# Designs tried in a protein design run: peptides against a protein of PDB entry 2AKA. Part 45

Target 1, 299 residues: chain A of PDB entry 2AKA
Amino acid sequence: MEDLIPLVNRLQDAFSAIGQNADLDLPQIAVVGGQSAGKSSVLENFVGRDFLPRGSGIVTRRPLVLQLVNSTTEYAEFLHCKGKKFTDFEEVRLEIEAETDRVTGTNKGISPVPINLRVYSPHVLNLTLVDLPGMTKVPVGDQPPDIEFQIRDMLMQFVTKENCLILAVSPANSDLANSDALKIAKEVDPQGQRTIGVITKLDLMDEGTDARDVLENKLLPLRRGYIGVVNRSQKDIDGKKDITAALAAERKFFLSHPSYRHLADRMGTPYLQKVLNQQLTNHIRDTLPGLRNKLQSQL

## One batch from the design tools (peptide; made by RFdiffusion4, then SolubleMPNN)

Design b2_p13_1_s2 (from b2_p13_1, 6 letters changed)
Fold by OpenDDE base, seed 3:
Order: structure tokens, then sequence, then C-alpha cells
Structure b2_p13_1_s2 (fold): chain B 299 residues (1-299), chain A 13 residues (1-13)
């Protein structure tokens, strides 16, 4: 069972190499959310490294197929740079930026062409996620005026696929009814069968407010439920606060908070990673026989 | 490569 995620990774790499990404319904998890919802921070917390592009505006401008593989060694590999092992995660960040700019140019435009990144680490569970551009309403810099719709159309290429699970990332310090992530998820998954809710910024809620009803799946029910997380603040990121220390602070937050203490064992980044590994593995097991039969009929 | 992957799928399922 543990080998199902690596097997789908080989399929993803093979299909990426032949340019047929658009027609394949591979079992995968697409990460969706508004700009600054905390998507990239969740992914970095899984790896325990700073390696994703950072900045103001649309930072993720191409789909990033992030393949996490549990290993005794720590390194990264890009599909576009076969045979090059990255051990410095700052070089990984720079390669993502360079490869993004190579395809999109310097105008901060977007491209639907994925970047395939594999990270081997002793600190990860086997997990594959597709990080998608953050939804935005306002073009920045040299972005085209229709950038909102370009991003939406790109997201739809992934989230409309029946075998795509949706990791909907929403900040708790914003009205959940206005969550771009949950809106797009509800549009393509009206019954909430494919959607997993992630609630970020629980530590940034106003005093006397909480997201308890959301996390208890009472406000906007999803079949797969919600998981709350606490990411590093921008100040903590800029200050290079250790991710391990941040994960300990997250655990302390849930245990000490009156509204969340009873949920603490079903909250936080480590629990989210475990749930995603299990759900992806089960989803692959359920979908792979049908996919195999479909592919064999096309050969 | 795809044929090899399919053979591995058949061993796991």
Amino acid sequence: as target 1 above (299 residues)
Amino acid sequence: ELEEIFEEIDKLL
C-alpha cells in the first residue's frame, strides 16, 4: 500500500515528459486558495525547509507538482534537470524562480505548464500535491488585466477532474463564506466528496472569536472535514524561525486554546500530512484500476 | 516505461 504514491509519481513524470498533462485524470491533490491564504507555508512545513518562492503578489505562477518521498537522505530533484541533486533548499527556490521566469518571462505572467519537483526527506510522509497559483482579483505590476480569469481557468483544468482531490486553504481571519478556495471547490464538488478544508491563521483571529464551528464541520460541511493549522508569521519567516520550533508552537496553540483543546489531536501540520498521505493512498487504490483499464484501451 | 508501470500496478492491486 505504501508504494502506491511513488507509482503514481512515475505516471506523473512519464505523462509530463510527453506533454499530455491535460487529458489525464491521475489521482492527485490540487492545492487551492486565495493569495496569502498560507498554501506555500503549509507545503514548506511538510518538508521542514524554506524552498518555495516568496514575495508580494502572485508568487506561484506555474503548477508545482510536489512529490514528497520518505527517504534516509534529504535532497530534491527536478524533472527538467534529471540527474541534478539539490541539497541546498535555497537553490531549489532559485531553480523554481528561474524555471518559472524561463517560461512566463519577467512580466509575472502565468503558465499552465507544471514544474515537477521531488523531495526526498526523512521528515516527510509519501505525499504528492499540486500547488496552484493563488486566486487574486487585482493584477500587480505587468500582469495582464484578465489575470484573475487566467488563474481560475488554470485551476479548473485540475479541479474539474474526477480523480482530483481538492485541498481548499482558507484563512480563519477572513469570512469563510467569502473563501475563494471553498467557492471554487463547491462549484466543481457541490457534494463535498473531493474537498479537504484547511483553515490557516487561527492565531490571527480577533479576541473573543474562534473557528470552532468550522473545524467541527458544522458551518460548511465537507465529507472529508477540516483541519486547522498555524503557520509561521511573515516576521517569523523573515527572521528564519525554525520550522520545528513553529510546529511545536502550533501544537501548544491548539492544546492551550479553550475553543480548540478538544480538537488538538486532529489539528496541526503533522496531522494534516498524515491525513493527506492516507487519503491519497486510499484514493489511488480506488481509482488506479479504472485508470489502468482506460489507459490500456488507448494503447 | 508505461508498460512496466502497468505491470507494477497489477502486482500491487
Scores: peptide ipSAE 0.207, ipTM 0.848, DockQ to the pose 0.818
Fold by OpenDDE base, seed 1:
Structure b2_p13_1_s2 (fold): chain B 299 residues (1-299), chain A 13 residues (1-13)
Amino acid sequence: as target 1 above (299 residues)
Amino acid sequence: ELEEIFEEIDKLL
């Protein structure tokens, strides 16, 4: 079973090479959330490296197919530049930015054309995620006034697919009923069958408030439940706080918080990674026979 | 390449 994710990665790469990636209902996890919801930070916490674009506004402007592969070595490679191994994750960030700008131009527009990035690391479980542009209502720079709808339409290309799982990333310090991630997930998955809730910014909630009812799956029930995580604060990021130290602080947060202590073993980034690996593996196992038969009938 | 991938799928399922 551990080899199913790498096998789907090979399918993703093969279909990307022929330009048909958008039309195939491959078993995958799409990451959705509002701007600054913490999507990219969750992905970086899996790798234990800073490697995603940073900034204000729309940071992710193309889908990023992030293929995490457990390996004895640590390096990254892009599908668009095969044979180049990146060991400096800052160079990975720069390549994402450069490849984004190459396709979108200088206007900070968006493109539905994925970037395929594979990261080999001893610190990851096998996991593939599609990081999608953050939902926003406010155009920045030379972005078209309809950028909100362009992003939405791009997200819909992924999340409407039946074999797409949805990682809905919502900040706890905002009204969950107003979560852009959960709204889009509810639109395409009204029964909450494909959606996994991630609650970020639990450490930024107002004193005397908590997300216990959300995390206990009592407020907005999802079949796959919710997992709380604590990302590095902006101060921690600016201070170059190590992700490993941040993960230890996250564990301490859940264990020490009176509202979350009883959930602590089912919270945090390492648990999220395990759950996503298991859910994706099982989802591939369940969907791949049907996909194979469909593809074979088209050959 | 796709055929090889499908053969591997058939071995794992």
Scores: peptide ipSAE 0.205, ipTM 0.845, DockQ to the pose 0.814
Fold by OpenDDE base, seed 2:
Structure b2_p13_1_s2 (fold): chain B 299 residues (1-299), chain A 13 residues (1-13)
Amino acid sequence: as target 1 above (299 residues)
Amino acid sequence: ELEEIFEEIDKLL
């Protein structure tokens, strides 16, 4: 069972090479949420490196298929530049930006064509995630006036697939009823069968408020539940605060908070990574026989 | 390559 995620990664790479990525219902986890919801920060916390594009507005402009592979060595590889090993994660960030700009141009447009990035690390569990552009309502700069709908349509290409799990990332310091992530998840998964809730920014909630009822799955029930995380602040990122130190602070936050202490062993980034690895592995096991039969009938 | 992947699937499931 430990090799099911790498096996699906080989399928993803093979289908990417033939240009059929958008049409295949591969078992995967799509990451959805509003701009600045903390999606990219969650992914970087899994790797323990700063390697994703940063900035104002729409940062992720193409789907990023992030394949995490547990290994004794630490390096990254892109499908579009096979054989080049990246050991500097700043160069990984620059390559994502360059490859994004090559397809979308400089006008901050979006493209549904994925970037495939594999990261080998001793610090990761085997896990594949599709980072998707953040939902927005307001075009910025030279973005087309319909950018909100373009993003939505692109997200729908992933999240409407039956074998797609949805990692819905919502900030705790905003009204959860207004969460872009939970809205789109409920639209395509009204019974909450495919959706995993992530609640970010728990450390930025107003004094005397908490997300306990959300995290206990009492407010908006999801079959797969909710996991709270604490990401680095933008100030901490700009100050190059170490991710390892941030993960220790996250653990301390949950253990010390009166409303979350009883949940602390089922919260935080390391627990989220473990849960996602297990859920993806189980999901692959359950879906792969049906996918094989479908593919064999099309050949 | 796809055939090889399908053979591996059959071994793991």
Scores: peptide ipSAE 0.205, ipTM 0.849, DockQ to the pose 0.810
Fold by OpenDDE base, seed 4:
Structure b2_p13_1_s2 (fold): chain B 299 residues (1-299), chain A 13 residues (1-13)
Amino acid sequence: as target 1 above (299 residues)
Amino acid sequence: ELEEIFEEIDKLL
C-alpha cells in the first residue's frame, strides 16, 4: 500500500517522457484556486521550504506536477534535467521560473505542458499534487486579453478527468460563496465527490466572523470535507519566517480560537498532508485496476 | 519501463 503513490509517479514520469500526458486519466490531485488564495503557501508548507515562484499576477503559468517523496535526504529533481540534485530550494524556484519562461516566453503567457518536480524530504509524506495556474479575471503586463479563458481551459483539462481529485483552495477572508475554486469544482464535480476543500486565511477574517459552518461541512457540503489552514503572512514570507515556526503558530491558532478549538485535531497543514496522502492512496487503489485494463488495451 | 511498471501493478493488485 505504501508504494502506490511512487508507482503512479513512475507512470506520470513515463507518460511525460513520451508526451502522452493529455490522454491518460491518472489518479491525481489537481490544486485549484484564485490568485492569492494561498495555494503556493500550502504546497511550500508541505515541503517546509520556499521554492515556488512568487509575485503579482499569474505566478504558476505551467502545471507543476509536485511529487513529494519521504526520504532520509532532502533534495529536489526535475524530470527535464535528470541527475541534477537541487539542495538549494531557491535554485529550485529559479529553475521553475527559467523552465516556465523557456516554453511560454517573456509575455507571462501560459502553457499546458507540465513541469515535473520531485522533492525528497524527511518532512513530507508521499504525496503528488498538480499545481495549476491561479484563476484570474484581469490580464496583467503583456498577458493576452483572453488569459482568463486560457487558464480556465487549462484547468478543465485536468479537473474534468474522472480520476482527478480536486484540492479547492479558498481564502476565508473572502466570500466563500463566490470562491473561484469552489465554483470550478462544483462545475465539474456537482455532487462534491472528487473535491477536498482547503480554507486559508482563517487568521485574517474580520473580528466576530468565523468559517466554522464551512469547516464543519454545513454550508457547502463536500463528501471529502474541508480542512482549514493558516499560512504565513506576506510579511512573514518576506521576513523569512521559518515554516516550522509557522506550523506551530497554526496549531496554536486553532487550539486558541473559540470557534475552531473543537476542530483543531482535524485542521492545519500536517493534518491536510495526512488526509491527502490517505485520500490519494485510496483513490489510486480504487482506480488503478481500471487504468491498468485501459492501458493494456492500448498496448 | 512501462512493462516493468505494469508488472509491478500486477503484483500489487
Scores: peptide ipSAE 0.197, ipTM 0.843, DockQ to the pose 0.825

Design b2_p13_1_s3 (from b2_p13_1, 7 letters changed)
Fold by OpenDDE base, seed 2:
Structure b2_p13_1_s3 (fold): chain B 299 residues (1-299), chain A 13 residues (1-13)
Amino acid sequence: as target 1 above (299 residues)
Amino acid sequence: KLEEIFAEIEKLL
């Protein structure tokens, strides 16, 4: 069953090569969330490497189609530079930045044209995610005054597709009722059928507060539920704290916390990765029979 | 190439 995701990746690459990416309702997971919600940290924790752009404001400025492939070797490949194997993940980060700037220019604008990155690793499950620009209301630097709407329109190109699952990333240290991720998900998925909730920053909640009711799916019910994660702190990121040590700290957090101990086996980044692999595999199985006829008619 | 990929997918469904 793990082989369905790599086969869909081959379809994605083939359709990308013929320029038809915009109209394809391929089974995929779009990652949505506000700026600083912890999206990039979740993706890097799957790979076990620091490889995504970092900074203030809009970090992701193009859709990043991240294809994780379980392999005996560790390397990355971009669709735009086939045959180049990246083994240094800092070079991967620099290539994402360079390829982003090549299309968007120097104005820190956004582009709907995807970057396609494949990561082979022994530490990943087969998983494809589309990382999308973080939702923001405040333009920074030379960004256009309508950047909020440009980001929203870009996200809508993905999340309105019926075969798109939505990974809605929300920080626990902010009002969940006001979550940008859950708002956009509810707009396009009002019954919560396509949305998977991720709750970050559980370690940054005020003393005497917890997200138990959210994680138990009692506050804002999603059919696919919620998974809590604990990312590295900004201090840990700046100090280059190892991701393996961060994943051990995450496990310890859930096991030691009175409100989350009973959920600990259904929380954390490794569990999230397993759930996403299973959800995507099942979603591919359910959607491909109908998609074949549609795709053949578009070719 | 697309037909080959679809044929491989159908074997796994």
Scores: peptide ipSAE 0.203, ipTM 0.837, DockQ to the pose 0.613
Fold by OpenDDE base, seed 1:
Structure b2_p13_1_s3 (fold): chain B 299 residues (1-299), chain A 13 residues (1-13)
Amino acid sequence: as target 1 above (299 residues)
Amino acid sequence: KLEEIFAEIEKLL
């Protein structure tokens, strides 16, 4: 069953090469959330490497199709640079930045044109995610005043598709009722059928508060539920704390927290990876027969 | 190429 994701990756690559008609609804997971919600940190925790652009404001400015492939070797490849194997993940980060700037220019603008990155690693499950620009209300640099709407329109191109699952990333240290991720998810998935909730920053909640009711799926019910994660702190990132050590700290956090201990086996980054792999695999199985029939009718 | 990939997918479904 794990082999369906690599096959869909080959379809994605083939459709990208022929100019993907906006009409192809490939089974995928789009990652949505406000700026600094922790989207890119979750993706880096899956790989166990620092490889995504860092900074304040809008960091992700193009969709990043991140194809994780379980392999005996560790390296990355870009679809726009076929045959070049990256083993240094700093070079991967630099290539994302360079390829982003090549298309968007110097004004920190956005582009709907995806970057396709494949990461082979022994530490990943087969998983494809589309990292989308973080929702923001405040233009930075030479960004147009309507940048908020440009980002929303870009996100809508993905999340409105029926075969798109939505990974809604929300920080726990902010009012969840005001979550940009859950708002956009509810707009396009009002019954919560396609949405998976990720709650970040559980370690940054005010003392005496917890997200237990959210994580137990009692506050804002999603069919696919919620998974809590603990990312590295900014201090840990700046201190170059190893992601493997951070994952151990995450496990310890859930096990030691009175409000989360009973959920600990259904929380954390490794569990999230497993769930997303399973959800995507099942979603592919359910959607591909219909997609094939649609394509055959267009031929 | 697409047909080949779909044929491989069908073997797994």
Scores: peptide ipSAE 0.189, ipTM 0.827, DockQ to the pose 0.592
Fold by OpenDDE base, seed 4:
Structure b2_p13_1_s3 (fold): chain B 299 residues (1-299), chain A 13 residues (1-13)
Amino acid sequence: as target 1 above (299 residues)
Amino acid sequence: KLEEIFAEIEKLL
């Protein structure tokens, strides 16, 4: 069963090489959320490395197909530069930035053309995610005035696909009813069949408040439920605090919090990674027979 | 190549 994700990765790579005209709705997980919702931190916590672009405004400006592969070795490779192995994850970050700028130019614009990054690591489960630009309402710098709509249109290209699962990342320290991630997910998945909720910033909630009802799937029910996570603070990121230590702190947070202790075994980044691996594997199994039939009818 | 990948997938389904 664990081998289905690598096989779909080979399909993704093959379709990326032929060009986007293969109208194949491959089983995938698209990551959506507002700017600063904690998406990049969730993905970096899976890898255990800092490797995603960081900053103010729109940081992810192209879709990033992130293929995590369990391996005895740790390195990254890009589809656009086959044969180059990256062992320094700062070089991975720089390559994402350079490859983004190569296509979008210097205007901090966006492009729907994916970057394909594969990360081999002993610390990951097999998992493929499509990281998408953070939703924003305010253009920054020299961004086009319609950047909000450009981002929305890009997201819609992924999340409207029937075989796309949606990882909706929402911060707990903001009104969840106003979550950009859950709004876009509900627009394209009104019955909550394809959406997995991730609640970040649980450690940054106001004293006397909690997200218990959300995490218990009582406030905005999703068939696939919600998973709470605690990411490193921006200070911890800037200070290069070890992600392994942050994951231990996350576990301690859930175990020690009166509102979350009873959920602690179904919370945190390691549990999220396991759930996503399982859900993607099952989703592949359910969808691939239909995709095969569609392909055979087009050949 | 696609056919080969699909044939491998079918063995796992």
Scores: peptide ipSAE 0.173, ipTM 0.822, DockQ to the pose 0.591
Fold by OpenDDE base, seed 3:
Structure b2_p13_1_s3 (fold): chain B 299 residues (1-299), chain A 13 residues (1-13)
Amino acid sequence: as target 1 above (299 residues)
Amino acid sequence: KLEEIFAEIEKLL
């Protein structure tokens, strides 16, 4: 069953190569959330490597189709640079930055043209995610005044598609009722059928507060529920704290927290990765027959 | 190529 994801990856690559990304509703998971919500940290925790651009403001400025493939070897490859294998994940980061700047220029603008990155690793489950630019309200640098709307419009191109699942990433240390991720998800998925909630920064909540009601799916119910995660702090990232050690600390956090201990086996990055693999595999199985029929009718 | 990929998908469905 896990082999369905690599097959859809081949479809994604083929459609990307012909520029037809707009016409086919391929089964996928789009990652949405405000700036600094922890999206990039979740993706890096799946890989166990630092490889995404870092900084203040809008870091992801193009959609990143991240294809994780379980393999005996560890390397990355880009669709735009076929045949080049990257074994240094810092070089992967630099290539994302360079390829982003090549298309957007130096003004920190955005582009809807995806970057396709495949990561082979023994530490990943088969999983494809589309990392999208973080929602923002404040232009920075040479960004256009309407950058908020440009980002929103870009996200809508993905999340409005019926076969798109939505990974809505929200920080727990902010008012969840005001979550940009959950707002956009509710707009395009009012029944909560396509949305998976991720709650980050649970370790940064004020003393005497918790996100228990959210994680128990009581505040804003989603059919696919919520999964809490604890990412490395910016200080830990800058200090190159090992991701394996961070995952152990995350497990310890959930097990030791009075409000979350009973949920601990359904929380954390490893559980999230497993759930996403299963959800995507099932979603592919459910949607591909209809997609094939649609394609055959158009050929 | 697309037809081949779809044929492979159908074997797994």
Scores: peptide ipSAE 0.180, ipTM 0.826, DockQ to the pose 0.599; fails the geometry check

Design b2_p13_1_s4 (from b2_p13_1, 5 letters changed)
Fold by OpenDDE base, seed 2:
Structure b2_p13_1_s4 (fold): chain B 299 residues (1-299), chain A 13 residues (1-13)
Amino acid sequence: as target 1 above (299 residues)
Amino acid sequence: ELDEIFEEIDSLL
């Protein structure tokens, strides 16, 4: 069972090499959410490194297939530059930015062509996620006026696939009924069978408010439920606050909060990582036989 | 390579 995620990674890499990446219904988890919902911060918290592009506006402009692999060593490798091992995660960030700009140009446009990044680390569980561009309504800079629809169309290429699980990232400090992540998830998964809810920014909620009903799966029920997380603030990121220290603060937040203390063992980034590993492994086991048969019939 | 992957799938399932 431990080898199912690496096996699918090999399939992903093989299909990427032949240019069929977007057309295959591989078992995967697509990460969706509004701009600044905290998607990239969740992924960085899994790795324990700052390595994703930062800035205002649309930060992720190409799908990022992030393959986390538990290993005794820590390094990253891109599919587009095989054999180059990155040990400096700032160089990983720069490579993502450069490879994004190479395809999209400097106009902050988007491309549906994935970047494939593998991260080996002793601090990760085996897990593959597809980070997708943040949904936005407002073009910035030289972005085309229809950028909202371009992003939505790109997301739909992933989330409409039946073997795609959806990690819907929503901030708690905004109206959940207006969550872009949950809206798109409900459009393609109306019964909430493929969607995992992540609630970020729980520490930024107004005094006297909480997301307890959401986290208890009472407000907008998902079969796979909700997991709350606390990411670093923008101030903490700018101040280069250590992710390990942030994870300790997250644990303390849930344990000390009157509304969340009873849920604390089913909240936070480490629990989310474990749940995603288990759910992806099980999902691969369930879907891979059917996928194999389909692929063999097409060959 | 795909054939090898499919053989591994069969061994793991």
Scores: peptide ipSAE 0.196, ipTM 0.847, DockQ to the pose 0.814
Fold by OpenDDE base, seed 4:
Structure b2_p13_1_s4 (fold): chain B 299 residues (1-299), chain A 13 residues (1-13)
Amino acid sequence: as target 1 above (299 residues)
Amino acid sequence: ELDEIFEEIDSLL
């Protein structure tokens, strides 16, 4: 069972190499959310390193297939530059930016062609996520006026697939009824069977308000439930605050908060990582026999 | 390479 995620990673790499990226319904988790919802921060918290592009706007402009692999060593590898091991995660960030610009140009356009990044680390569980461009309504720079629809169409290529799980990332300090992530998830998964809710920015909610009803799965029920997380502030990121210290602060937040203390053992980044590993492993086990039969019939 | 992956699938399931 421990090898099912690495096995699907090999399938993903093989299909990426032959250009068949869009047509195969591989068991995967697509990460969706509005601009600044905290998607990149959640992914970096899993790795314990700063390695994703930062800035204003969409930031992620190509799908990023992030393959986390538990290992005794810590390094990253890209499928587009085989044999190069990255041990400096700032160089990983620069490579993502360079490879994005190589395909999209400097106009901040988007491309549906994935970047495949594998990270080996002793600090991760086996987990594969597809990070997708953030949903936005306002074009920036030289982006076309229809960029909102281009992003939506790109997301729909992933989230409409039956074997795609959806990690819907929503900030708690915004109206959850207006969450772009939950809206797109409900459109393609109206019964909430494939969607996992992540609630970020719980520490930034107005005094006297909380997301307890959402986290208890009472407001917008998802079969797979909701997990709250507390990410580093932008000031903490700019100040290079250690992620390990941030995870300790997250644990303290949930334990000390009157509305969340009873949920604290089912909240936070480490619990989210464990749940995603388990759910992806189980999902692969359930879907892989059917996928194999389909692939064999096409050969 | 795909054939090897399919053989491994059969061994894990």
Scores: peptide ipSAE 0.178, ipTM 0.840, DockQ to the pose 0.767
Fold by OpenDDE base, seed 3:
Structure b2_p13_1_s4 (fold): chain B 299 residues (1-299), chain A 13 residues (1-13)
Amino acid sequence: as target 1 above (299 residues)
Amino acid sequence: ELDEIFEEIDSLL
């Protein structure tokens, strides 16, 4: 059972190499959310490294297929530059930026062509995620005026697939009823069968308010429920606060908070990673026989 | 390569 995620990774790599990425309904988790919802921070917290592009506006401009592999060694590999091992995660960030710019140009446009990144680490569980561009309503700089629709269309290419699970990332300090992540998830998964809710920025809620009812799955119920996380602040990121220290602070937050202490063992980034590993493994087990039969009929 | 992957699928399921 532990080998199902690596097996699907091999399928993903094989299909990416032949350019068939768009037509295959591979079991995967697509990460969706508004701009600045905390998607990239969640992924970096899984790896324990700063490696994703940062900035204002649309930061993720291509889908990033992030394959996490538990290993005794720590390094990264890109599918587009096979044989090069990256041990400096700053170089990983620079390669993502360079490869993004190579395809999209300098106009900060988007492309539906994925970047495939594999990260080997002793600090990760086996997990594959597709990081998608953040939904935005306002073009910034030289972005095309229809950038909102381009992003939406790109997201729809992933989230409409029946074997795609949806990691819907919503900030707690914003109206959840207006969550772009939950809106798109509800559009393509109206019964909430494929959607996992992540609630970020729980530490930034106004005093006297909490997300308890959301986290207890009582407000906007999802079959797969919600997991709360606390990411590093922008100040902590700029100050190069260690992710390990941030994870300890997250644990302390949930344990000490009156509204969340009873949920603390089912909250936080380590628990989210475990749940996603289990959910993806089970989802692969359930979907892979049907996918195999479909693929075999096309060969 | 795909055939090998399919054989592995059959062994794990």
Scores: peptide ipSAE 0.194, ipTM 0.846, DockQ to the pose 0.805
Fold by OpenDDE base, seed 1:
Structure b2_p13_1_s4 (fold): chain B 299 residues (1-299), chain A 13 residues (1-13)
Amino acid sequence: as target 1 above (299 residues)
Amino acid sequence: ELDEIFEEIDSLL
């Protein structure tokens, strides 16, 4: 069972090499959310490293297939530069930026062509996520006026696939009924069968408000439920606060909060990582026989 | 490469 995610990683790499990435319904988790919803921060918290592009506006401009692999060593590899091992995660960030710019140009455009990044680490569970561009309404820089629709069309290429699970990332400090992540998820998964809710920014909610009803799956029920997380604040990021220390603070947040204390063992980044590993593993097990049969019929 | 992956799939399921 532990080898199912690595096996699908090999399929992903093989299909990427032949240019068929968008056409195959591989069992995967697509990460969706509005701009600044906290998607990239959740991914970095899994790795325990700062390695994703930072900035204002649309930061993720290509799909990032992030393959986390539990290993005794810590390093990263890109599919587009096989054999180069990255041990400095700043160099990983720079490579993502460079490879993004190589394909999209200087206009901050988007491309549906994935970047495939594998991270080996002793601190991760086996997990593959596809980070997708953040949904935005306002073009920035030289972006075309229809950039919102281009992003939506790109997201739809992933989330419409039946074997795609959806990690819908929504900030708690915004009206959840207006969540771009949950809206797109509901459009393609109206019964909430494929969607996992992540609620970020719980620490940034207005005093006297909480997301308890959401986290208890009472407000907008998803079959796979919701998991709350607390990411580093912008001040913590700017101050280069260690992610390990941030994870300890997250645990303390849930344990000390009157509204969340009873949920604390089913909240936070480590629990989310475990749930996603289990969900993906089970999903692969359930879908892989059908995928095999389909692929064999095409050969 | 795909054939090898399919053989591994069959071994894990």
Scores: peptide ipSAE 0.190, ipTM 0.842, DockQ to the pose 0.817

